# Peptides against a protein of PDB entry 6A30, part 45

Target 1, 150 residues: chain A of PDB entry 6A30
Amino acid sequence: AQDADNVLQPIMDLLDSNLTLFAKICEKTVLKRVLKELWKLVMNTMERTIVLPPLTDQTMIGTLLRKHGKGLEKGRVKLPSHSDGTQMIFNAAKELGQLSKLKDHMVREEAKSLTPKQCAVVELALDTIKQYFHAGGVGLKKTFLEKSPD

## One batch from the design tools (peptide; aimed at target 1 D16 T20 Y132 A135)

Design b2_p28_4_s2 (made by RFdiffusion4, then SolubleMPNN; from b2_p28_4, 13 letters changed)
Fold by OpenDDE base, seed 2:
Order: structure tokens, then C-alpha cells, then sequence
Structure b2_p28_4_s2 (fold): chain B 150 residues (1-150), chain A 28 residues (1-28)
């Protein structure tokens, strides 16, 4: 449970922070696309976290989270003008693209078989994240979520 | 707007339930 919290809490905080903003500024079609990209990002991040030593991923997720979080601390959330929202989407897409490129540079060390504990954590994480993205049926379709990210 | 609000509401609920489960497991 503690290990699951350590993995899930940063992801959920990231998702909540980003989706709070995107839900306010994006129309339905754009928001759906953002959800799909975030899903892919989360799946890729989880896959890497399983394959890579835990220490580097917390720092990377933390660094990615901190880079995004430092922009939000100052006061009056002026609803970003349409231009600011577009720039934020662009920046988020750019970061998603950089994370995708990071996948290509991370040497696939041989997938060490997950310990039973790690498997349980991943299963719990996947279930929670699927529920989060499905959002009672108003989010992503179950059929999309059940497709293994190639 | 209403659909986006429903989306966020469900996501927040999932997040809260997760936190509650984690806190419960820490107390056990």
C-alpha cells in the first residue's frame, strides 16, 4: 500500500493539476485528445518505472512535476487568455513529446520480472488510473483503456 | 461545460477514494 501510494500520488497530483486546467480551457474534443495523450504518457511512465530503478523515476517525475508546478504558485489564476491556454497545451504537448523521446533513449534494460508486490502495486495503479481516465463513462472508453500501449 | 465538470468531479472522486484507501491501509 505504501509503495502504491509512492507511485500513484505523484501521478494523480500531476493528472489533477493538469486536468483541472485543461478542463477549464479546452473544449470537449481537445480535452478528449489531451486525455488520450496523458493516458499514453502515464502508461509509458509506469512501464519505465517498472523497468528502471525507482530512484531515477521519482526524481524525473518530481522534476517534471516541479517544472510544471512552479508556474502555478503565484496568486490570481488569471484565466489564461485563449492564447495562454494554447501555449500551455503546446508546452504540455512538447513535454509529452520529450517524454516520448526519453523512452527511446532509455536503454531497455532487460525487463526484470516484477516481484509479486510490484505486480500488485502495478495492478492497483492501473485499475485506479483506468477509473480516473474513464471517469464514470464521461472520459475515455474502456476499449481504449484496455488496449495495451504498444 | 457540464460534461467537463462531470469529468473532473468523477476524477476527483476517484482520487479521494484512493487517498482514503491509502490512509486506511496506513492505520492498519
Amino acid sequence: as target 1 above (150 residues)
Amino acid sequence: SAERERLRKHQEEVGKKLKEKIEKAKKE
Scores: peptide ipSAE 0.226, ipTM 0.780, DockQ to the pose 0.062
OpenDDE base, seeds 1, 3, 4, 5: peptide ipSAE 0.207, 0.110, 0.188, 0.076; ipTM 0.765, 0.681, 0.769, 0.631

Design b2_p28_4_s3 (made by RFdiffusion4, then SolubleMPNN; from b2_p28_4, 12 letters changed)
Fold by OpenDDE base, seed 2:
Order: sequence, then structure tokens, then C-alpha cells
Structure b2_p28_4_s3 (fold): chain B 150 residues (1-150), chain A 28 residues (1-28)
Amino acid sequence: as target 1 above (150 residues)
Amino acid sequence: SAEKEKLEEHQKKVGEELKKKIEEAKKE
């Protein structure tokens, strides 16, 4: 239970905070691109969580969440002006870029074999995340989601 | 657009369902 939460909760926090916001502020074409990048980020994060000790991922995800969370003070959600939306996308892209660099520096420790319970949780998480990104056909194509390296 | 609204609604629904599953898994 705790292991599932450690993997899924950061992903859900990332998805809830970023995708909902980007869905509100982005045009359709930009949103699709953002969804693709977020999908890659989620898959990369899950891969690392599986391969790397959980402590490094919480720190990484926590750092990502803290950087994005500081802007969500309780104030009236002023629909960010087009300029504010662009800046948010730029900030998200910058963070994605930093995560890609972090990938290169994170020494792959030997792939710890997931316990059967962890595998089941990861499979459930992956299915749910695929459904989230597919969004009943209005999000990413199934073919794109299925080509992600397991 | 109508597609964007459907995306937001579906994402919200799936997110809530996933949160519920996580909370249920925490109780076991």
C-alpha cells in the first residue's frame, strides 16, 4: 500500500496540477504537445522509480511539485493572460529539460526486481495513466501510448 | 472548444478514480 502511494501519488499530483492547468490555458495543438511531453516525463519517472531507490524520486518529484506549487496561492484564478500561459508552458518545458538532464546523471543502479505486488501496482498505474492521457479519445492516440517502452 | 472541455472532464474523472484507488490501497 505505501509503495503504491509512493509511486502513484507524486504522478497524480503532477498530472492534477499540470494537465488540468494546461488543458485550461493551452490551444488544442499546444495541449497535444504538452500531453506528449508530460507522458514522456511520467514514463521516465516511473522507469526511474522502478530502477532507482524511491528516495531520489521523491526528491525529484517533490522538487518539480514545489516549483510548480508556489504559484498556486488561493487567489482568484485569474485566467492567466496568453502571456502567462506561455510563461507557464516555458517553465514546464524548462523543468522537463532539467529532468532530462537529471536522467543522464542518475546512475542506473541495477534494476531491482519489482515484487509481484509492485508490478501489479505499476501495471494498474500505467493503465490508469494511459486512460488519463487518452481521455476517451480526445487526448493522445492509443498507438502513441502503447509504443512507450515498458 | 468542446473537445477541450471533454478532455478536462475526463481527466478530472480518471484522476478522482485513481485517487480513490490509492486511498483504498492505503487502507489495506
Scores: peptide ipSAE 0.112, ipTM 0.647, DockQ to the pose 0.081
OpenDDE base, seeds 1, 3, 4, 5: peptide ipSAE 0.107, 0.096, 0.036, 0.102; ipTM 0.645, 0.615, 0.545, 0.627

Design b2_p28_4_s4 (made by RFdiffusion4, then SolubleMPNN; from b2_p28_4, 14 letters changed)
Fold by OpenDDE base, seed 5:
Structure b2_p28_4_s4 (fold): chain B 150 residues (1-150), chain A 28 residues (1-28)
Amino acid sequence: as target 1 above (150 residues)
Amino acid sequence: DELKKALQEHQEQVGLDLKKKIEEAKKE
């Protein structure tokens, strides 16, 4: 339980930080595309963290996410001009792209069966993330979230 | 703008709720 929570918290912090920015600067259609990509990234990251040895992955994800979280705090978000907004999206996407590189470093160890307790926590976490991305109907469609690989 | 605001508010609330659940789980 605690291990899953430790993995999910940094992911959520990253999402909150980036989505706040994207919500401000993106049009609705662009935002939806970004959300879909973020959803895939989160799901892939979670899958790997759950399947792979928790200790090494937590530190790597935590370090990656922490590095990105600190970078965003310092910028007094001056509402950038439209041109600056695009660059900010690009930078945020680049930062999120670093999470995709974690894919290449994660040696597929044999899928460790989660304990029943860990499974319950993961399920709860997934439900919360789905709610987050659905955002009361203004985000991603429930059908999309349910069809995504768990 | 209203839609973006609603999205942001909901996401923030869900994030806070998740954080609370995680903190509660750490205490048990």
Scores: peptide ipSAE 0.054, ipTM 0.549, DockQ to the pose 0.080
OpenDDE base, seeds 1, 2, 3, 4: peptide ipSAE 0.024, 0.053, 0.048, 0.023; ipTM 0.521, 0.538, 0.543, 0.513

Design b2_p28_5 (made by RFdiffusion4)
Pose (drawn by RFdiffusion4):
Structure b2_p28_5 (pose): chain A 105 residues (1-54, 100-150), chain P 28 residues (1-28)
Amino acid sequence: AQDADNVLQPIMDLLDSNLTLFAKICEKTVLKRVLKELWKLVMNTMERTIVLPPSKLKDHMVREEAKSLTPKQCAVVELALDTIKQYFHAGGVGLKKTFLEKSPD
Amino acid sequence: EEEEEEEREERAEELEEAQEELKEELKE
């Protein structure tokens, strides 16, 4: 849990002062649109940075084997991810849980 | 307009509280 906090710390320091500034000055719809968009952005960047997918093999270019994360690493990643979801739900001011769960991103 | 400003301030407070709860849960 302490490790997951350390992973999320950089992105939380960024968004905190912000998300906070918004909902204070945005109409519900405006806030929801911004969060839905920032949500897609975070999920996409994570997909394309910490987990980018894995060369000519014999003759026909095949994808390499993925280098598995350690068990502790897998757990940290799952928890950190589940935490960002709750962060965007924000206990009922952010995105609805139903939306986050069915989010294709 | 004053009621909408009050509601929006309450939302910001709720957000801060939710962020603090999450940080406390992770520290535990």

Design b2_p28_5_s1 (made by RFdiffusion4, then SolubleMPNN; from b2_p28_5, 14 letters changed)
Fold by OpenDDE base, seed 5:
Structure b2_p28_5_s1 (fold): chain B 150 residues (1-150), chain A 28 residues (1-28)
Amino acid sequence: as target 1 above (150 residues)
Amino acid sequence: SEKEKKEREERAKKIKEHLQKLREELKA
């Protein structure tokens, strides 16, 4: 649990800010689309992180996501007006698009074997992330998250 | 509309509360 917490903290910090922002500015359908793209990004980043370095206490994933996601926090305090809402959505989409470029910066190496302990941490991390994206039913459907390749 | 804005704010609140709960559970 502690190892999973350490690994997830940076991601959670990012998601807390950005998911809240997206929920404030996006219509339900747009929010769902944004969440799906973010989910794909997170999963792809996790896969690469597992393949490249051993699982460490500090999350490369969270750091990388935060580095590329910084622009999303700027809209947190602004109450979206109707006119500003569209622009905010475009800005959010732009930031997510920048995050997708992270995939190109990470070369997938040969898959490393995980110890049983590392596997348990990864499983817990994945379950937690799924719960994050489900967001108590406000986010993505469980069926979608469960069908996503881990 | 103002109604839609309120709905989004409520969703955002629910997300925040849920995420906070998950963080607390993960630390336990």
Scores: peptide ipSAE 0.370, ipTM 0.847, DockQ to the pose 0.769
OpenDDE base, seeds 1, 2, 3, 4: peptide ipSAE 0.357, 0.367, 0.360, 0.367; ipTM 0.845, 0.849, 0.845, 0.850

Design b2_p28_5_s2 (made by RFdiffusion4, then SolubleMPNN; from b2_p28_5, 13 letters changed)
Fold by OpenDDE base, seed 5:
Structure b2_p28_5_s2 (fold): chain B 150 residues (1-150), chain A 28 residues (1-28)
Amino acid sequence: as target 1 above (150 residues)
Amino acid sequence: SEAEKKEREERAKKIKEHLEELRKKLKE
């Protein structure tokens, strides 16, 4: 649990700030699309992290995501006017697009075998991320998350 | 509309609350 926490905290910090903003500015359908793209990005990043280095206690995934993401540490979210909303969505999409470039910067190496302990940490991490993206029913559907390749 | 705005705010609040709960559980 602690290892999973260490791995997930930076990701959760990034996702909390960004997704909270997206939820405030995006229509439901747009939010869903954003979540799906972010889900893919997170999954791809995790796969690469597992394949390249051993799962370490260091928040490599979160660091990588943060490095390639513009941290939306926006303070008090002023609710955008209609005109401002479109621009904010565009900016959000641009930021997600920048994050997607992370895939191009990491070469998938040969898959490393995980120890049982590492497997347990990964499973817990994945379950937690799935729960986050489901967001109590506000986010992605469980069926979508379960069908996504882990 | 103001109603749509309120809906989005409530959605954002739910996301935040859910994340906080997940963080709490993960630290246990």
Scores: peptide ipSAE 0.336, ipTM 0.826, DockQ to the pose 0.778
OpenDDE base, seeds 1, 2, 3, 4: peptide ipSAE 0.325, 0.334, 0.322, 0.333; ipTM 0.823, 0.828, 0.819, 0.827

Design b2_p28_5_s3 (made by RFdiffusion4, then SolubleMPNN; from b2_p28_5, 13 letters changed)
Fold by OpenDDE base, seed 3:
Structure b2_p28_5_s3 (fold): chain B 150 residues (1-150), chain A 28 residues (1-28)
Amino acid sequence: as target 1 above (150 residues)
Amino acid sequence: SAAEKEEREKRAEEIKKHLEELREKLKK
């Protein structure tokens, strides 16, 4: 539990700031779309950061962030100011890219495989993040979160 | 509209509350 707390606190702080902001500025449908894209970004970043060797991690995270950033720009999200909303999402995605620090806490840089203890911490972390994105029912649907490849 | 703004603020508060509950559970 303490190890999971140490790993999750930075992510929770980041998500609190960004999701609170998006909840305040976005219409319901727009918010759901933003949350779905952020969820995909978080899951993909975690997967790649945990599974891939350290030398490729930064490049892969950067590629993922760029891919998702471009995808959000192409989405006709009628944000009142296309530039400002897209930039905010891009900045949030960039900050979420710091999930590389999650690896430093959970995975030994040289280890290709997680220990059973590390697996348990990752599972707890993923469950907590799912609960956060569900947000007591005001966020993403449980069915969406459960069907996401994680 | 004012109603839409109120609904957004309500959602933001619910997110904040839920996050706080998760943080407290994680500390135990």
Scores: peptide ipSAE 0.249, ipTM 0.782, DockQ to the pose 0.744
OpenDDE base, seeds 1, 2, 4, 5: peptide ipSAE 0.229, 0.246, 0.243, 0.244; ipTM 0.765, 0.779, 0.773, 0.773; seed 1 fails the geometry check

Design b2_p28_5_s4 (made by RFdiffusion4, then SolubleMPNN; from b2_p28_5, 15 letters changed)
Fold by OpenDDE base, seed 4:
Structure b2_p28_5_s4 (fold): chain B 150 residues (1-150), chain A 28 residues (1-28)
Amino acid sequence: as target 1 above (150 residues)
Amino acid sequence: SEKEKKEREERAEKIREHLQQLRQQLRE
């Protein structure tokens, strides 16, 4: 628990702020769309951060942000202020790039496979993140989260 | 509308409360 807490604190802080913000500014359908995109970004970033060497992280994050950011722009995001909302999402996505730090917390030796303890922490982290995105039922559906790559 | 704003605020509050609970549970 303590290890997972330490690892998750940064992302929890980020999600607390951003999810709350998005909930305040977005209509329900827009919020769901935003959350789905953020979920994808988080999952992809985590996967790549954990599995791939750090040297690729920035480039990969940039590519992911570019790839997924285009998806958000193409979506009929009825944001009250299209420019501001898109920018906020983009900023949030950039902040999610800080998930690269998760590797440093989880993997002591970058070249080694995760230890059983580290795996357990990752599993707990993933479960917690899923719960965050579910947000007591006001966020993403559990079925969506369970089907999403982790 | 003001009603929609209120609904969003309520959702945001629910999110906040839930996230706080999750954080608390993680620390226990």
Scores: peptide ipSAE 0.361, ipTM 0.850, DockQ to the pose 0.785
OpenDDE base, seeds 1, 2, 3, 5: peptide ipSAE 0.351, 0.361, 0.348, 0.349; ipTM 0.846, 0.850, 0.844, 0.840

Design b2_p28_6 (made by RFdiffusion4)
Pose (drawn by RFdiffusion4):
Structure b2_p28_6 (pose): chain A 105 residues (1-54, 100-150), chain P 28 residues (1-28)
Amino acid sequence: AQDADNVLQPIMDLLDSNLTLFAKICEKTVLKRVLKELWKLVMNTMERTIVLPPSKLKDHMVREEAKSLTPKQCAVVELALDTIKQYFHAGGVGLKKTFLEKSPD
Amino acid sequence: EEEEEEEEREERAEELEEAMEEIKEELE
């Protein structure tokens, strides 16, 4: 849990002062639109940075084997990810839980 | 009506701060 906190710390320091500034000065719809968009952005950047997918093999170019994360690493990633979801739900001011769960991103 | 909307929005910001603090405490 302490490790997951350290992973999320950089992105939380960035969004905190913000998300906070918004909902204070945005109409519900405007806030929801921004969060939905920032949500897609964070999920996409994570997909394309910490987990980019894995070369000519014999003759026909095959995808390499993925280098598995350690068990502790897998757990930290799962928890950190579940935490960002709750962060965007924000206990009922952010995105609805139903939306985050069915988010294709 | 504009004053009520401003108060509601301030309450939302407070709720967000509280939720973010709860999440940080759960992780600590």

Design b2_p28_6_s1 (made by RFdiffusion4, then SolubleMPNN; from b2_p28_6, 16 letters changed)
Fold by OpenDDE base, seed 4:
Structure b2_p28_6_s1 (fold): chain B 150 residues (1-150), chain A 28 residues (1-28)
Amino acid sequence: as target 1 above (150 residues)
Amino acid sequence: MEEEEKKEREERAEKIRKHRQQLRQQLA
């Protein structure tokens, strides 16, 4: 539990601010699309962090996400006017786009085999993130989260 | 219509917040 918490806290902190913001700004369909892209980004980042030796630090996933997500937090979310909301979505999309490019810069080092303990932590982390994105039924559908390539 | 949509968004945001709080409590 504690190890999973350490891995998840940085991710959750990033997601907390962003998901709350998107939920306030976006119409339901737009929110769903944003969440899907964010989910893909998170999963891709996690996969790389787990597989790549330099990123084996359990906090690295959260740190990477936080480094790339920092641009979104600084806006004291005044309830954006329609114009402000659009700009915030655009900025968020831009930040997500930058994270996707991180994929290309991560040197493919040989996949280190995770220890059984590390595997258990990752599994718990993934399950928790899936629950987070499901958001009690307000977020992404379970079927979508389960079909995402882990 | 705009006020109703705003209210719906606020309700979604509140549900997300509550769910997040529950998840964090489960991890602690």
Scores: peptide ipSAE 0.332, ipTM 0.808, DockQ to the pose 0.692
OpenDDE base, seeds 1, 2, 3, 5: peptide ipSAE 0.316, 0.330, 0.318, 0.329; ipTM 0.801, 0.809, 0.802, 0.806; seeds 2, 5 fail the geometry check

Design b2_p28_6_s2 (made by RFdiffusion4, then SolubleMPNN; from b2_p28_6, 14 letters changed)
Fold by OpenDDE base, seed 4:
Structure b2_p28_6_s2 (fold): chain B 150 residues (1-150), chain A 28 residues (1-28)
Amino acid sequence: as target 1 above (150 residues)
Amino acid sequence: EKEKEEKEREERAEKIKEHLEKLRQKLA
């Protein structure tokens, strides 16, 4: 549990900031689209990192995601005026685009087989992330999350 | 309509926050 928490907290912090912002600025359908892209990005990043020696790398995912996600000021997002909302969406999209560059910074290390403990942590982490993206039903559909290649 | 949409977005954001808090509590 503690290991999973250590891995998940950075990711959750990043997701909290980003998803909260997106939820505030995006219409429902737009939000879902953004979430789908973010989900893919997170999963791809995790996959690449997990294929690398996992526990250190999962923390690195969180750290890397955090480093790349720090641009979202936690500030009281004043509900942007209609014009400001568009700009915020643009900025959010730009930030998501920056996350794609994370792909290039992941050093391909030789895939080490995960220990059973590491696998359990990863499974728990993935489950938690899925739950987060589902967001009690306001986020992505469970069916989408389940069908998404882990 | 804009006000309604804004309210809906705020409600979604609040639900996300609440859900995340619950998840964090489960992990702790």
Scores: peptide ipSAE 0.331, ipTM 0.819, DockQ to the pose 0.696
OpenDDE base, seeds 1, 2, 3, 5: peptide ipSAE 0.312, 0.328, 0.318, 0.325; ipTM 0.810, 0.821, 0.816, 0.818

Design b2_p28_6_s3 (made by RFdiffusion4, then SolubleMPNN; from b2_p28_6, 15 letters changed)
Fold by OpenDDE base, seed 1:
Structure b2_p28_6_s3 (fold): chain B 150 residues (1-150), chain A 28 residues (1-28)
Amino acid sequence: as target 1 above (150 residues)
Amino acid sequence: KEEEEKKKREERAKKIEEHLQELRKKLA
């Protein structure tokens, strides 16, 4: 449970800070696409956080995610016009793109097979994250979330 | 209408926020 919380906390902070923003600035189809990309990023980040032993990586992930989240929040205030909305979407997309650099900041270790304990942590984390991305039916479809490679 | 679409986005955002808050409370 504690291990799952350590993995989930940075992700939850990111999602809480950014999903609401994305929903405000994105049209429905654009939002869906953004959420799909974010889902992939979160899954990959979670996998690396669990597979890569160094606790330092978790701290770095949290810091990076918070930094990017804060950057997105600053853009949230300026949404009065269509043109401003487009710029905000562009900025949000740019920030999402910067999250890909997270891989470069992490210690690269050889991919290890998950232990049974790690598998249990992943399963618990995935169930929670799926609920976040489903967002009571406003977000991604359950079918998409279930077909995602676990 | 752009205003209608804006309203839809705001409603979606509100639902997401409420759902996320509820999930965090369950995990605490």
Scores: peptide ipSAE 0.289, ipTM 0.803, DockQ to the pose 0.544
OpenDDE base, seeds 2, 3, 4, 5: peptide ipSAE 0.225, 0.189, 0.224, 0.185; ipTM 0.767, 0.724, 0.761, 0.718; seed 2 fails the geometry check

Design b2_p28_6_s4 (made by RFdiffusion4, then SolubleMPNN; from b2_p28_6, 15 letters changed)
Fold by OpenDDE base, seed 2:
Structure b2_p28_6_s4 (fold): chain B 150 residues (1-150), chain A 28 residues (1-28)
Amino acid sequence: as target 1 above (150 residues)
Amino acid sequence: SELEEKKEREERAEKIRKHLQELREKLK
């Protein structure tokens, strides 16, 4: 549907750039960890965007990164620098703030309840995002993606 | 080797790119 495409375009652009970049710079185990954290961030951002009043993207992302970013700092990320990997994830998370655009496209009303049309768009978006993170089998396992991150 | 690992990363990146492109086309 055109509506779903419009909503997903920013996410697709973000994922195209970031997933490709991470795949180029990360070894397999590091990539999986990065993808898991990114997945959690995406899911949490979507949940908050739907459930919570509009918060500034920066505030949402900052809170999420503070909560989840502690896990990545301790990992032996054989990235050129540990700081670079964390910063890249942080930047990716900042870019995920653009997921707030999902709200602008999906949630016209400040209402906590989604219309059936909005629900359908969210479902399609979630399915598409899962497929992106699975990446034809080189990304996250389907079993992981089917579990709620919360 | 480091070279082999680099090639593997590039291959994975290409697979991701192609898959994402395919998904994008399906949404049009």
Scores: peptide ipSAE 0.370, ipTM 0.850, DockQ to the pose 0.728
OpenDDE base, seeds 1, 3, 4, 5: peptide ipSAE 0.358, 0.356, 0.370, 0.364; ipTM 0.842, 0.841, 0.848, 0.840

Design b2_p28_7 (made by RFdiffusion4; failed a check: the pose's geometry)
Pose (drawn by RFdiffusion4):
Structure b2_p28_7 (pose): chain A 105 residues (1-54, 100-150), chain P 28 residues (1-28)
Amino acid sequence: AQDADNVLQPIMDLLDSNLTLFAKICEKTVLKRVLKELWKLVMNTMERTIVLPPSKLKDHMVREEAKSLTPKQCAVVELALDTIKQYFHAGGVGLKKTFLEKSPD
Amino acid sequence: SFIPESVKEAIEKIQEAYEEKEEEEEEE
């Protein structure tokens, strides 16, 4: 849990002062649109940075084997990810839980 | 699910700032 906090700390420091600034000055729809968009952005960047997928093999170029995360690493990633979801739900001001769960991103 | 205290504090800030906006709209 402490490790997951440390992983999310950089992105939380960035969004905190902001998300906070918004909902204070945005109409519900405007806030929701921005959060939905920032949500897609975070999920996409994560997909393309910490988990980029894995070369000519014999003759025909095959994808290499993924280097598995350690058990502790897998757990930290799952928890940190689950935490960002709750962060965007924001207990009922951010995105609905139903939207986040069915988010294709 | 487990949520770090820092995350809870950040969510509370968002909720407080949103509630302040609703109060200002009601006064107008």

Design b2_p28_7_s1 (made by RFdiffusion4, then SolubleMPNN; from b2_p28_7, 12 letters changed)
Fold by OpenDDE base, seed 4:
Structure b2_p28_7_s1 (fold): chain B 150 residues (1-150), chain A 28 residues (1-28)
Amino acid sequence: as target 1 above (150 residues)
Amino acid sequence: MFIPQRVLESIKRIQEAYKEREKEEELK
């Protein structure tokens, strides 16, 4: 449980900030597209984090997400004007782009086989993230989340 | 399945955000 929470914490912090913002700013159709791309990014990031030794990657993702996410926490969410919303989407896209660069840095670590404990933590983390993206039915469809490669 | 309380709170926040957007879209 604690290990899964440690894995989830950086991802959830990113998702909480970005999805809450997108839910407020984006139209339903745009939001669904953004959610799908975020889902793919999260899955790809998790897959890499899981394949890479758990300690270094969680810290690196957490550190990268924390370094780049620090700007969003303190702002009293004034509903930004439409112009501010676009800039926030751009900033979120930039943060997502940095996750893609993290992809290039993470490829260098040797794929170690996950221990059964690590697999269980990952499965729990994935299920939790699926539930988060489903958001009780207002987010992504379960069928979409289930078809995503586990 | 055990879901951490923080995740449940996050889900609730997202659900609320979606509900507010749906209301705004229905008013347009």
Scores: peptide ipSAE 0.230, ipTM 0.743, DockQ to the pose 0.628; fails the geometry check
OpenDDE base, seeds 1, 2, 3, 5: peptide ipSAE 0.207, 0.222, 0.212, 0.216; ipTM 0.720, 0.738, 0.725, 0.725; seeds 1, 2, 3, 5 fail the geometry check

Design b2_p28_7_s2 (made by RFdiffusion4, then SolubleMPNN; from b2_p28_7, 12 letters changed)
Fold by OpenDDE base, seed 4:
Structure b2_p28_7_s2 (fold): chain B 150 residues (1-150), chain A 28 residues (1-28)
Amino acid sequence: as target 1 above (150 residues)
Amino acid sequence: MVIPQRVLESIEKIKEAYKEAEEEKKKE
């Protein structure tokens, strides 16, 4: 439980900040696309965090997620004008793009088989994130979340 | 599986944000 929480906290902090913003500024179709890309990013990040040795990569991903998450905290969300919302989406997309590039620099250490404990943490984390992205039915469809390659 | 309370709170916040956004779209 605690290990899963430690993995989830940085992700949830990022999600809380970004999804709340995106929900406010994005049209429904755009929001769904953003959510899908964010979902993919989170899944890829989690896969790497868990497959890579627990200590170094959680810190790196946590640090990366924190570095990118801290940049978003400053603005009391005045309803940005349409121009400001677009810029915020662009900035968020740029940040997401930078996180995707991290994919190429993370040396795939050989995929060690997850221990049963790690599997349990992953399952808990995945279920939690799925629930978060589903957002009580207003977010991504369960069918999309379940079809995402594990 | 028990969802952490923080996550439940985050879900509710997001739900509210979506609700507000939909209400704003109805006013336009």
Scores: peptide ipSAE 0.209, ipTM 0.695, DockQ to the pose 0.636
OpenDDE base, seeds 1, 2, 3, 5: peptide ipSAE 0.196, 0.207, 0.190, 0.203; ipTM 0.686, 0.697, 0.683, 0.693; seeds 1, 2 fail the geometry check

Design b2_p28_7_s3 (made by RFdiffusion4, then SolubleMPNN; from b2_p28_7, 14 letters changed)
Fold by OpenDDE base, seed 3:
Structure b2_p28_7_s3 (fold): chain B 150 residues (1-150), chain A 28 residues (1-28)
Amino acid sequence: as target 1 above (150 residues)
Amino acid sequence: MFIPQRVQQSIQRIQEAYKERLEEEKKK
C-alpha cells in the first residue's frame, strides 16, 4: 500500500492540478474530450516507462504530443480558442514528463521483467487512475477506461 | 474496490469544480 502511494503521488499531484483547472474552465463535451486525450497520454507514458529503455523525459513527451496532437485537430471540438486548449494539453503533457520519476520506483533494473511485487503495484496504480478518470461518473465512462488505448 | 483517501478527496474536488462550472453557465 505505501509503495503504491509513493508511486501514485507524483501522478496524482499533476492530475489534480490540471483536471481541477479543466473542470472549472471547460464545457462538459470539451472536458470529456480533454480527459480522453489525457487518459491516452497517461497510458502511453506508463507503457513506455515500463516497456521501453530510459528515454529522456523530453523525448518521450515530444513523441506523445506529436502522436496525440494530430488527433485533436480532426475533431471539430469547438475548443474556445484552438490555441488555448492545445497549449493547456501541451503543458499538461510536459508536466506528465515528471512520470519519469515513476520509473525510478517501478524499474529497479531497466531491461528485466517486472517482479511480482512491481506488477502488483502497477495493477493497483492502473485501477486507481481509472477510478480517478471516472471521477464518480463526472469523467470518463468505465467502458472506455477498460479498453486498451492501442 | 479500495480507493485511497487522497484519491477520493481529489475526485471530490473535481466534482465540486464541475458543479461550480455548471452553476456559472446557468447564470449567463
Scores: peptide ipSAE 0.300, ipTM 0.792, DockQ to the pose 0.690
OpenDDE base, seeds 1, 2, 4, 5: peptide ipSAE 0.300, 0.315, 0.341, 0.319; ipTM 0.793, 0.799, 0.813, 0.799; seeds 1, 2, 4, 5 fail the geometry check

Design b2_p28_7_s4 (made by RFdiffusion4, then SolubleMPNN; from b2_p28_7, 10 letters changed; failed a check: the pose's geometry)
Amino acid sequence: MFIPQRVKESIERIQKAYKEKEEEEKKK

